# Designs tried in a protein design run: peptides against a protein of PDB entry 5KEZ. Part 31

Target 1, 320 residues: chain A of PDB entry 5KEZ
Amino acid sequence: NVAIYNPFRPWWERYQPVSYKLCTRSGNEDEFRNMVTRCNNVGVRIYVDAVINHMCGNAVSAGTSSTCGSYFNPGSRDFPAVPYSGWDFNDGKCKTGSGDIENYNDATQVRDCRLTGLLDLALEKDYVRSKIAEYMNHLIDIGVAGFRLDASKHMWPGDIKAILDKLHNLNSNWFPAGSKPFIYQEVIDLGGEPIKSSDYFGNGRVTEFKYGAKLGTVIRKWNGEKMSYLKNWGEGWGFVPSDRALVFVDNHDNQRGHGAGGASILTFWDARLYKMAVGFMLAHPYGFTRVMSSYRWPRQFQNGNDVNDWVGPPNNNGVI

## One batch from the design tools (peptide; made by RFdiffusion4, then SolubleMPNN)

Design b1_p10_8_s1 (from b1_p10_8, 5 letters changed)
Fold by OpenDDE base, seed 2:
Structure b1_p10_8_s1 (fold): chain B 320 residues (1-320), chain A 10 residues (1-10)
Amino acid sequence: as target 1 above (320 residues)
Amino acid sequence: GSATRAREVP
C-alpha cells in the first residue's frame, strides 16, 4: 500500500493498495506465511481483510513511496506491480462531475464512482477479476480460511460472485478437502438507501451494522429503551437472517466516529457499557460474532471532531 | 494534502 507521511503513517493507508504483494508495515510474505502456519497448527484460523474495490487515492503522488517499494502513478492509473492501467478503472463509467460518489441514493454512483477519491476498479472486466482472484488464491494456498471483503457495498454483487467462483478450495494441510473459503462482506445498510444487504446474501455473510447501532442505544438507555426489549434480539428487530449476519459492537471506523452507527456506537472508551454490550453479543444466539481488538490513541477534539482519528496502531517510527 | 479514507455516515 501507499506510505503516507502526512500525517505520519495513518491507519487508513492500509486501505490504499498499489499492488497485491504481501509486503506491509506488518511484515513480508515469509513472515505472513510463518504466522499463518503457526496459527493454523494450533487451531487459530486467519481471515484476510481484502481490499479489492479500489486502489489508492487519486491525489496521492506518483513514485515508489509504498510499503513494498512498488512504483505507482494514480494520475495515469498506472499500477505496474499488478499490472493495472487506465483501462482497468471505472473513470469512464462514473458520470458524476467530480468522479467521486456524490449521492448515496444513486446505486450506480455508489458502485461505479470513487469512494472518497479512491480509484475505482472495473470489476466487470475479467482481467481485473482474475488479478484479484490470483491475489486471493495465493492467500488461500498459504492457508488462510477466508476473507472480509472491504467496501462490498461499492461492488456489484455479480462481480463479487464472479471473483468468488474463481477461488480455490482451502489448503488441505489444515482444512478438509473441498472446503470453501469463509466470506463475509462489509455492507453498510441501516435502511433508507437503495443498496440492501440482501443483495449480497448469495456471496456469503454480510455485516449487520444495525446490530451495534441499536444495541448501543439500548445499553445507553436512550429513548427509554430497556434490556428486556432484547428478548427477541436478531430477526425480531428487523436484522438480516442469523445465518447471513456477521455481528459486532464496533469496528475501526465507527470507533473513530466514522461510518454507520453514529454516537450510539459503544467502544472501549466507554469500558463498562462496552463490556456489557460485548458480553450480551457473545451470549445471545444470533449471527456470527466478531470481537474488536484495538488500541488507545491521543484523541484531540476540535469542533466535535477528533483531529487525531488518523492515528494507527502502536509502532516504532512507523514499523509495527 | 494527504488522501484519506472516509465512510458513509448514516
Scores: peptide ipSAE 0.045, ipTM 0.796, DockQ to the pose 0.627; fails the geometry check
Fold by OpenDDE base, seed 4:
Formats: structure tokens, C-alpha cells, sequence
Structure b1_p10_8_s1 (fold): chain B 320 residues (1-320), chain A 10 residues (1-10)
């Protein structure tokens, strides 16, 4: 991915890929392979956060400022380490003046235009699908158990399916023969927008962002909410079917006040309430649970926004 | 409002 130095190595640089090389702040491919092996050998499975909707930001300077030193040129849509070129992006397909998503009530914009300036891959193309599948298959062959598909809301479900249909079975050294990768898709659906979580049920599980948002309200005792109302927690609260739900109290985005859930989202900053919420989530049978492991950073609020929301995990001069 | 994710800060 792109190496960002202003601010200094933010967490979000990881979501700006320039190649599919397993060479990042976390280590190289050999180190990753060793980690996967060691984890699998003790029954711990690895699920990769796969960034396949886009490449890096359109405004990032061309060059070799990347975690593996690969050259890239956002201006010309040149990512030779893949390779991608101008033919592999949705520049001509997006109809907005800016080239970015301008209206989230337009599903076509949400899927065909750039997410906050991130160069949008033409996932309708078999070439692009195949390059992504090759990346994911390499990970599967290493021994990962599945994937979180980043920014799934911004990809057409059929394009995702086409990629998933190209995937190998899991590595039989650790998984039963014929096992399929575990797929969960990041889809932010709090209602009120045309893209629905149900659009993606055919591809695997989806993130249920209503879970953390509503649970936060209840635990905080907002709007007269009571714990007793949780008796029909899950589908009874309008959430997706349990077998399609990936649930969580918070994630890295809404922990920083971004995206989905608003002020109701509980985080480790509110330790007591957070523990209550996480405890409830783990005790309740609804959905597949995900527990957040995060870190403290020096928050600095200006005009209600944390100007340090970019701060990544503890590191040694950028190396995690 | 739309739920967005901050993946880039200019």
C-alpha cells in the first residue's frame, strides 16, 4: 500500500493499495506465511481484510513511496505491480462531475464512483476479477480461512460473486477437503439508503452495523431504552438473519466517529459500558461475533472532530 | 446522512 508520511503512517494508508504484494508495515510474505502456519497449528484461523474495491487515492503523488517499494502513478491509473492501467478503472463509467461519490442515494454512484477519492476498480472486467482472485487465492493457498471484503457496499454484488466463484478451496493441510473460505462483507446499512445488506446475502455474511448502534443506545439508556427490550434481540430488532450477520460493538471506523452508528457507538474509551456491551454480545447467540482489539491514542478534538483520528497502532518508527 | 468511511485524509 501507499506509505503516507503526512500524517505519519496513518492507519488508513493500509486501505490504499498499490499492489497485492504481501509486504507491508506488518511484515513480508515469509513472515505472514509463518504467522498463518503457527496460528493454524494451534487452532487460530486468519481472516484477511481484503481491499479489492479500489486502489490508492487519486491525489497521491506518483513514485515508489509504498510499503514494498512498488511504483505507482494514480494520475495515469498505472499500477504495474498488479498490473492495472487506465482501462481497469471506472473513470468513464462514473457520471459525477468530481468522479467521486456525491449522492449515496444513487446506488450507481456508490458503486461506480470513487469512495473519497480512492481510484475505483472496474470489477465488471474479467481481467480485474481475475487479478483480485489471484491475490485472494494466494492467501487461501497460504492457509487463511477467509476474508473480510472491505467496502463491499461499493461493489456490485454480482461482481463480488464472480470473484468468489474463482476462489480455491481452503488449504487441506488445516481444513477439511472441499472447505470454502469464510466470507463476510462490509456493508454499512443503517436504513434510508438504496443499497441493502440483503443484496449481498448470496455472497456470504454481512456486517450488521445496526447491532452496535442499537446496543449502544440501550446500554447508554438513551431514549428510554431498557435492557429488558433485548429479549427479542436480533431479528426481532430488524437485524439481518442471524446466519448472515457479523456483529460487533465497534470497529476501527466508528470507534473514531466515522461512518456508521454515530455517538451511540460504545468504545473502550467508555470502559465500563463497553465491557457490558461486549459481554452481552458474547453471551447472546445472535450472529457471528467479532471483538475489537484496539489501542489508545492522543485524541485532540477540534470543532467536535478528533484531529488525531489518523493515528495507527503502537509502532516502531512506522513498523508494527 | 450517508454512512461513509474515512480511508483518505487530504
Amino acid sequence: as target 1 above (320 residues)
Amino acid sequence: GSATRAREVP
Scores: peptide ipSAE 0.139, ipTM 0.839, DockQ to the pose 0.109
Fold by OpenDDE base, seed 5:
Structure b1_p10_8_s1 (fold): chain B 320 residues (1-320), chain A 10 residues (1-10)
Amino acid sequence: as target 1 above (320 residues)
Amino acid sequence: GSATRAREVP
């Protein structure tokens, strides 16, 4: 991914890929392979956060400022380490003036335009699908158990399906022969927008962001909500079917006060309430549960916004 | 506003 120095190595640089090389601040490919092996050997499975909707931001300077030193040029859409070129992006499809998503009520913009300036891959192209599949298959062959598909809301479900259809069976050294990768898709659907979580059920599980949002409201006792109302928690609250749901109290985005859930989201900053929420989540049978492991950062609120929400995990001058 | 994710500083 790109190496961003202003601000200094933010968490979100991880979501600006310039190649599919397993070479980041977390380590190199050999180290990753070693970790996957060690984890699998003790029954801990690895699920990779796969960033396949886009490459890096369009405004990032060309050069070799990346975690693996790979050259890239956002201006010309040149990512030779893949390789991608200008033919592999949706620039011509997006009809907004900025090239970015401007209206989330327009599903075509959401899928074909850039998410906050991130160069949007042309996932309709078999070439692009194949390059992504190669990346994911390499991980599968290493021994990962599945994937979180980042920004799935911004990809056409059919394009995702086409990629998934290219995937290998899981590594038989650790998984039963013929096992398929576990897929869960990040789709932010709180209602009110045209893109629905149900659009993606055919590809695997989806993130149920209503879960954390509503649970936060209940635990906080907002709007007269009571714990007793959780008796029919899950489908009874209008959430997706349990077998399609991946549920969580918070994630790395909404714990920073942005996106799905807003102020209702409980985080480790409110330890007591957070533990109550996580405890409830783990005790309740609805959905596939995900527990957050995060870190503290020096929050600085200005006009209600944390100006340090970019801060990445603890590091020593960029080295994790 | 719209529920979205920030992946870079605008």
Scores: peptide ipSAE 0.157, ipTM 0.844, DockQ to the pose 0.126; fails the geometry check
Fold by OpenDDE base, seed 3:
Structure b1_p10_8_s1 (fold): chain B 320 residues (1-320), chain A 10 residues (1-10)
Amino acid sequence: as target 1 above (320 residues)
Amino acid sequence: GSATRAREVP
């Protein structure tokens, strides 16, 4: 991914790829392979956060300022380490003046235009699908168990399906023969927009952002909410079917006040209430559960916004 | 400024 130095090595640089090389501030490919092997040998499985909707931001300077030293040029859409060129992006397909998503009520914009300036890959092309599949298959062959598909809301479900159809079975050294990768898709659907979580059920599980948002209001006792109202928690509250749901109290985005949920989201900053929410989630049978492991950062609020929401995990001069 | 990554807030 791109190496950002202003601000200094933010967490979100990880979501701006310039290649599919397994070489980041966390380590190189050999170290990753070693970790996966050691984890699998004791029954701990690895699921990769796969960024396949886009490459880096359009405004990032060209050069070799990346975690593996690969050259890239956002301006000309050149990513030779893949390789991608201008033919592999949706620049000509997006009809907005800025090239970015401008209206989330237009499903075509949401999927064909750039998410906050991130160069949008032409996932309709078999070439692009194949390059992504090769990346994911390399990870499968290393021994990962599955994937979180980042920004799935911004990809056509059929394009995702086409990529998934190219994937290998899991590594038979650790998984039963014929096993398929576990897939869950990040889709922000709190209602009111045309893109629905149900559009993606055919590809695997989806994130249920209503879960953390609603649980937060109940635990906080907002608007007269009571714990007794959780009697029909799950589908009874309008959530997706349990067998399609990936549930969580918070994630890295809404922990920082954005990415759906707002002020209702409980985090480790509210330690007592957070423990109650996580405990309830783990005890309740609805959905596939995910527990967040995060870190403290020096929050500084200016005009209602944390100016340090970019701060990444504890590190040694950018190396984790 | 830098190319930040932000998400939609309903």
Scores: peptide ipSAE 0.045, ipTM 0.792, DockQ to the pose 0.594; fails the geometry check

Design b1_p10_8_s2 (from b1_p10_8, 5 letters changed)
Fold by OpenDDE base, seed 1:
Structure b1_p10_8_s2 (fold): chain B 320 residues (1-320), chain A 10 residues (1-10)
Amino acid sequence: as target 1 above (320 residues)
Amino acid sequence: GSARRADEVP
């Protein structure tokens, strides 16, 4: 991914790929392979956060400022390490003046335009689908068990399906023959927008962002809400079907006040309430549960906003 | 700056 130095190596640089090389501040491919093997050998499975909607930001300077040293040029849409070129992006398909998503009530913009300036891949193209599938298949062959598909809301479900249809079976060294990768898709659907979680049910599970948002309000006792109201927690609260839901109290985005949930989201900063929420989630039989493991950063609030919400995970292993 | 989900709102 791109190496960002202002601010200094933020967490979100990891979501700005310039290649599909397994070479980041988290480690190199050999280290990753070693981890996957060791984990699989003791029954711990690995699911990769796959960033396949986009490449890096359009405003990032061209060069070799990346975690694996690969050259890239956002201005010309040149990513030779893949390779991608100007033919592999939705620049001509997006019809907004800025080239960015301007209206989230326009599903076409949400899917065909750039998310916050991130170069939007033309997932309708078989070439692009194949390059992504190649990346994911490499991971499958290493021994991962599945994927979180980042920014699925910004991809057409049919394009996702086309990619998934190209995927190998899981590695038979650790998984039964014919096993398919576990797929869950990040879709922010709190209602009120045209893109629905149900659009993606055919591809796998979907993140249920209503879960953390609503649970937070209940446990915080906001608006007179009571824990007794959780009696019909799940579908009774308007959430997606349990067998399609991946649920969580917080994620890295809404932990920082970004995206869905706002101030209602409980995090490790609210230790007692957070433990209650996580405990409830693990005890209640709704959805596939995900527990967050995060880190502290030096929060500095200015006008109600944390100006240090960019701070990435601790790194002292010398990996650049 | 270039926060990943700057345009996403609750």
Scores: peptide ipSAE 0.043, ipTM 0.789, DockQ to the pose 0.401; fails the geometry check
Fold by OpenDDE base, seed 2:
Structure b1_p10_8_s2 (fold): chain B 320 residues (1-320), chain A 10 residues (1-10)
Amino acid sequence: as target 1 above (320 residues)
Amino acid sequence: GSARRADEVP
């Protein structure tokens, strides 16, 4: 991914890829392979956060300022380490003046335009699908168990399906022969927008962002809500079917006040309430559960916004 | 605004 130095190595640089090389601030491919092997050998499975909707931001300077030193040029859509070129992006499909998503009530914009300036890949192209599949298959062959598909809301479900159909079975050194990768898709659906979580059920599980948002309001006792109302928690609250749901109290975005849920989201900053919410989630039989492991950072609020919300995990001068 | 990731693009 791109190496950003202003601000200094923010967490979000990880979501701006310039290649599919397994070479990041967390280590190189050999170190990753070693970690996967050690984890699998003790029954811990690895699921990769796969960023396949886009490459880096359109405004990032061209050069070799990346975690693996690969050259890239956002201006010319040149990513030779893949390789991608100008024909592999949705620049011609997006009809907005800026090239960015401008109206989230327009499903076509949401999928064909750039998410906050991130160069949008043309996932309808078999070439692009194959390059992504090769990346994911390399990970499968290393021994990962599955994937979180980042920004799935911004990809056409059929394009995702086409990629998934190219995937190998899991590595038989650790998984039964014929095992398929576990897939869950990040889709932010709190209602009110045209893109629905149900559009993606055919590809695997989906994130249920209503879960953390609603649980937060209950635990915080907002609007007179009570814990007793959680008796029919799950489908009874209008959430997706349990067998399609991946549930969580918070994620890295809404932990920083970003994305779905707003101020209702509980985090480790509210330790007591957060423990209650996580404990309830783990005890209640709904969905596939995900527990957050995060870190403290020096928050600095200005006009209600944390100006240090970019701060990444603990590091030694940028090295994790 | 819409619920989405608030990544910065330099």
Scores: peptide ipSAE 0.052, ipTM 0.800, DockQ to the pose 0.112
Fold by OpenDDE base, seed 4:
Structure b1_p10_8_s2 (fold): chain B 320 residues (1-320), chain A 10 residues (1-10)
Amino acid sequence: as target 1 above (320 residues)
Amino acid sequence: GSARRADEVP
């Protein structure tokens, strides 16, 4: 991915890929392979956060400032390490003046235009699908158990399916023969927008962002909410079917006040309430649970926004 | 470059 130095190595640079090389702030491919093996050998499975909707930001300077030194040129849509070129992006398909998503009530914009300037891959193309599948299959062959598909809301479900249909079975050294990768898709659906979580059920599980948002209001006792109201928690609250739900109290985005959930989202900053919420989530049978492991950072609020929301995990001069 | 999500931001 792009190595960003202003601000200094933010967490979100990870979500701006310039190649599919397993060479990042976390280590190289050999180290990753070693980790996957060691984890699998003790029954710990690895699920990769796969960034396949886009490449890096359109405004990032061309060059070799990347975690594996690969050259890239956002201006010309040149990512030779893949390779991608101008033919592999949705520049001509997106009809907004800026090239970015401008209206989230327009499903076509949400899927065909750039997410906050991130160069949007033309996932309708078999070439692009195949390059992504090759990346994911490499990970599967290493021994990962599945994937979180980043920004799934911004990809057409059919394009995702086409990629998933190209995937190998899991590595038989650790998984039963014929096992398929575990797929969960990041889809922010709090209602009110045309794209629905149910659009993606055919591809695997989806993130249920209503879970953390609603649980936060209950635990905070907002709007007269009571714990007793949680007796029909899950589908009874209008959430997706349990077997399609990936549930969580917070994630890296809404922990920082970004995205779905708003101020209701509980985080480690509110330790007591957070523990209550996480405890409830783990005790309740609804959905597949995900527990957040995060870190403290020096928050600096200006006009209600943390100007240090970019700060990444503890690191040694950028190396995690 | 930009950070991350812009949708459903308070």
Scores: peptide ipSAE 0.054, ipTM 0.810, DockQ to the pose 0.370
Fold by OpenDDE base, seed 3:
Structure b1_p10_8_s2 (fold): chain B 320 residues (1-320), chain A 10 residues (1-10)
Amino acid sequence: as target 1 above (320 residues)
Amino acid sequence: GSARRADEVP
């Protein structure tokens, strides 16, 4: 991915790929392979956060400032380490003046335009699908168990399906023959927009952002909410079917006040309430559960915004 | 500026 130095190595640089090479601030491919092997050998499975909707931001300077040293040029859409060129992006398909998503009530913009300037891949092309599948298959062959598909809301479900259909079975050294990768898709659907979580049920599980948002209001006792109201928690609260839901109290985005949930989201900053929420989630049978492991950073609020929300995990001069 | 995700805030 792109190496950002202003601010200094933010967490979000990880979501700006310039290649599919497995060398980042966390380590190289050999170290990753070693970790996967060691984890699998004791029954711990690895699921990769796969960023396949886009490459890096359109405004990033060209050069070799990347975690693996690969050259890239956002201006010319040149990513030779893949390789991608200008033919592999949706620049001509997006009809907005900026090239970015401008209206989330327009499903076509949400899928075909750039998410906050991130260069949008033309996932309708078999070439692009194949390059992504090769990346994911390499990970499968290493021994990962599945994937979180980042920014799935911004990809056409059929394009995702086409990629998934190219995937190998899981590595038979650790998984039963014929096993398929576990897939869950990040889709922010709180209602009110045309894109629905149900559009993606055919590809695997989806994130249920209503879960953390609503649980937060109950635990905080906002608007007279009571714990007794959780009697029909799950589908009874309008959430997706349990067998399609990936549930969580918070994620890296809404922990910082971004994405879905707003101020209702409980985090480790509210330790007692957070423990109550996580404990309830783990005890309740609804959905597939995910527990967040995060870190403290020096929050500084200016005009209601944390100016340090970019701060990544503890590191040694950028190396984790 | 930060390229962070700015989706769906209620």
Scores: peptide ipSAE 0.047, ipTM 0.794, DockQ to the pose 0.405; fails the geometry check

Design b1_p10_8_s3 (from b1_p10_8, 5 letters changed)
Fold by OpenDDE base, seed 3:
Structure b1_p10_8_s3 (fold): chain B 320 residues (1-320), chain A 10 residues (1-10)
Amino acid sequence: as target 1 above (320 residues)
Amino acid sequence: GSATRADEVP
């Protein structure tokens, strides 16, 4: 991914890929392979956060300022380490003036235009699908168990399916023959927009952002909410079917006050309430559970916004 | 300039 120095090595640089090389501030491919092997040998499975909707931001300077030293040029859409070129992006398909998503009530913009300036891959092209599948298959062959598909809301479900159809079975050294990768898709659906979580049920599980938002409201006792109201928690609260839901109290976005959920989201900053929420989630049978592991950072609020929401995990001069 | 997903929420 791109190496960002202003601000200094933020967490979100990881979501701006310039290649599919397994070489980042967390380590190189050999170290990753070693970790996967050690984890699998004791029954701990690895699921990769796969960033396949886009490459890096359109405004990032061209050069070799990346975690693996690969050259890239956002201006010309040149990513030779893949390789991608201008033919592999949706620049001509997006019809907005800026090239970015401008109206989230327009499903075509949401999927064909750039998410906050991130260069949008033409996932309709078999070439692009194949390059992504090769990346994911390399990970599968290393021994990962599945994937979180980042920014799935911004990809056409059919394009995702086409990629998934190219995937290998899991590595038979650790998984039964014929095993398929576990897939869950990040889709923010709080209602009111044309793109729905149900559009993605055919590809795997989806994130249920209503879960953390509503649970936070209840545990905070906002709006007269009571714990007793959780008796029909799950589908009874309008959530997606349990067998399609991946649930969580918070994620890396909404613990920073962004993404779906707003101020109701409970985080480790409110330790007592957070432990209550996580405990409830783990005890309740609804959905597939995900527990967040994060870190403290020096929050500084200005006009209601944390100006340090970019701060990444503890590191040594950018290296974890 | 960030890759924050805040814009995905109305």
Scores: peptide ipSAE 0.031, ipTM 0.767, DockQ to the pose 0.346
Fold by OpenDDE base, seed 4:
Structure b1_p10_8_s3 (fold): chain B 320 residues (1-320), chain A 10 residues (1-10)
Amino acid sequence: as target 1 above (320 residues)
Amino acid sequence: GSATRADEVP
């Protein structure tokens, strides 16, 4: 991914890929392979956050400022380490004036235009699908158990399916023969927009963002809501079917007030309430649970926004 | 690109 130095190595640089090489702030491919092996050997499975909707931001300077030193040129859509070129992006397909998503009530914009300037890959192309599948298959062959598909809302479900259909079975050294990767898709569906979580059920599980948002409201005792109302928690609250749901109290985005859930989202900053919410989530059978492990950073609020929300995890001069 | 992966929020 791109190496950003202003601000200094933010967490979000991870979501701006310039190649599919497994060398980042977290380590190189050999170290990753070693970790996967050690984890698998003791029954701990690895799921990769796969960023496949886009490459880096369109405004990032060309050069070799990347975690693996790969050259890239956002201006010309040149990512030779893949390789991608101008033919592999949706620049001509997006109809907005800016080239960015401008209206989330327009599903075509959401999927064909750039997410906050991130260069949008033309996933309709078999070439692009194959390059992504090659990346994911490399990880599968290393021994990962599955994937979180980042920004799935911004990809056409059929394009995702086409990629998934190219995937290998899991590594038989650790998984039963014929096992398929565990897939969960990040889809922010709080209602009110045309893109629905159900659009993606055919590909795997989806993130249920209503879970954290609603649970936060209840635990905070907002709007007169009571714990007793959680008696029919899950589908009874209008959430997706349990077997399609990945549930969580918070994620890295809404922990920072971004993406979904608003102020209702509980985080470690409110330790007592957060523990209550996480405890309830783990005790309740609805959905596949994900527990957040995060870190503290020096928050600095200006006009209601934390200007330091970019701060990444504890590191040694950028190396995690 | 933006630091924040913005989405419509209530």
Scores: peptide ipSAE 0.029, ipTM 0.749, DockQ to the pose 0.367
Fold by OpenDDE base, seed 1:
Structure b1_p10_8_s3 (fold): chain B 320 residues (1-320), chain A 10 residues (1-10)
Amino acid sequence: as target 1 above (320 residues)
Amino acid sequence: GSATRADEVP
């Protein structure tokens, strides 16, 4: 991914790829292989956060300022380490003046325009699908069990399916022959927008962002909410079917006040209430559960916003 | 700028 130095190596640089090489501040490919092997040998499975909707920001300077040293040029859409060129992006499809998503009530913009300036890949092209599939298959062959698909609402479900149809079975050294990768898709659907979680059910599970948002209001006792109202928690609250749901109390975005949930989201900063929420989630038989493992950072609020929300995880490999 | 999901929720 791109190496961002202002601010200094933020968490979100990880979501700005310039290649599909397995070398980031989290480690190199050999270290990753070793980790996957060691984990699989004790029954711990690995699911990779796959960033396949886009490459890096359009405003990033060209050069070799990346975690693996690969050259890239956002201005010319040149990513030779893949390789991608100007033919592999949706610049010509997006009809907004800025080239970015401007109206989330327009599904075409949401899927064909840039998410906050991130160069949008033309996933309709078989070439692009194949490059992504090669990346994911490399991970499957290493021994990963599946994937979180980042920014899935910004990809056409059919394009995702086309990529998934190219994937290998899981590595038979650790998984039964013929096993398919576990897929869950990040889709923010709180209602009121044209893109629905149900559009993606055919590809795998979907993140249920209503879960953390509503649970937070209940545990915080906002608006007269009571724990007793959780009697029909799950589908009874209008959530997606349990067998399609990936549920969580917080994620890296809404932990920082971004994305879906707002101030209702409980985090480790609210230790007592957070433990209650996580305990409830693990005890209640709805959806596939995800528990957050995060870190402290020096929060600094100005006008209600944490100006240090960019701070990345602790790292002792700052040379890359 | 930063890449966040803040704009995905109206």
Scores: peptide ipSAE 0.032, ipTM 0.757, DockQ to the pose 0.322
Fold by OpenDDE base, seed 2:
Structure b1_p10_8_s3 (fold): chain B 320 residues (1-320), chain A 10 residues (1-10)
Amino acid sequence: as target 1 above (320 residues)
Amino acid sequence: GSATRADEVP
């Protein structure tokens, strides 16, 4: 991915790829392979956060300022380490004036335009699908168990399916023969927008953002909400079917006030309430549960916004 | 630029 120095190595640089090389601040490919092997050997499975909707931001300077030293040029859409060129992006398909998503009530914009300036890949093209599948298959062959598909809301479900149909079975050194990768898709659906979680059920599980948002209101005792109302927690609250749901109290985005859920979201900053919410989630039978492991950063609020929301995990001068 | 999803917050 791109190496950003202003601000200094933010967390979100990880979500701006310039290649599919397994070489980042977390380590190189050999180190990753070693970790996956060691984890699998003791029954711990690895699921990769796969960024396949886009490449880096359109405004990032061209050059070799990347975690693996690969050259890239956002201005010309040149990513030779893949390789991608200008024909592999949705620049001509997006019809907004800015080239960015401007209206989330327009499903076509949401899927064909740039997410906050991130260069949007043309996933309708078999070439692009194949390059992504090669990346994911390399990970599968290393021994990962599945994937979180980042920004799935911004990809057409059919394009996702086309990629998934190209995937190998899991590595038989650790998984039963014929095993398929576990897929869960990040889709923000709190209602009110045309894109629905149900659009993606055919590809795998979907993140249920209503879970953390609603649980937060109950635990906080907002609007007269009571714990007794949680008796029918799950489908009874209008959530997606349990077998399609991946549930969580918070994630890295809404922990910073981004994504979905607003002020209702509970985080480790409110330790007591957060432990109550996480405990309830683990005890109540609904969905596939995900527990957040995060870190503290020096929050500084200006006009209701944390100006330090970019701060990444603890590091030694950029080295994790 | 910053990769955020602020526009998706209802």
Scores: peptide ipSAE 0.031, ipTM 0.765, DockQ to the pose 0.368

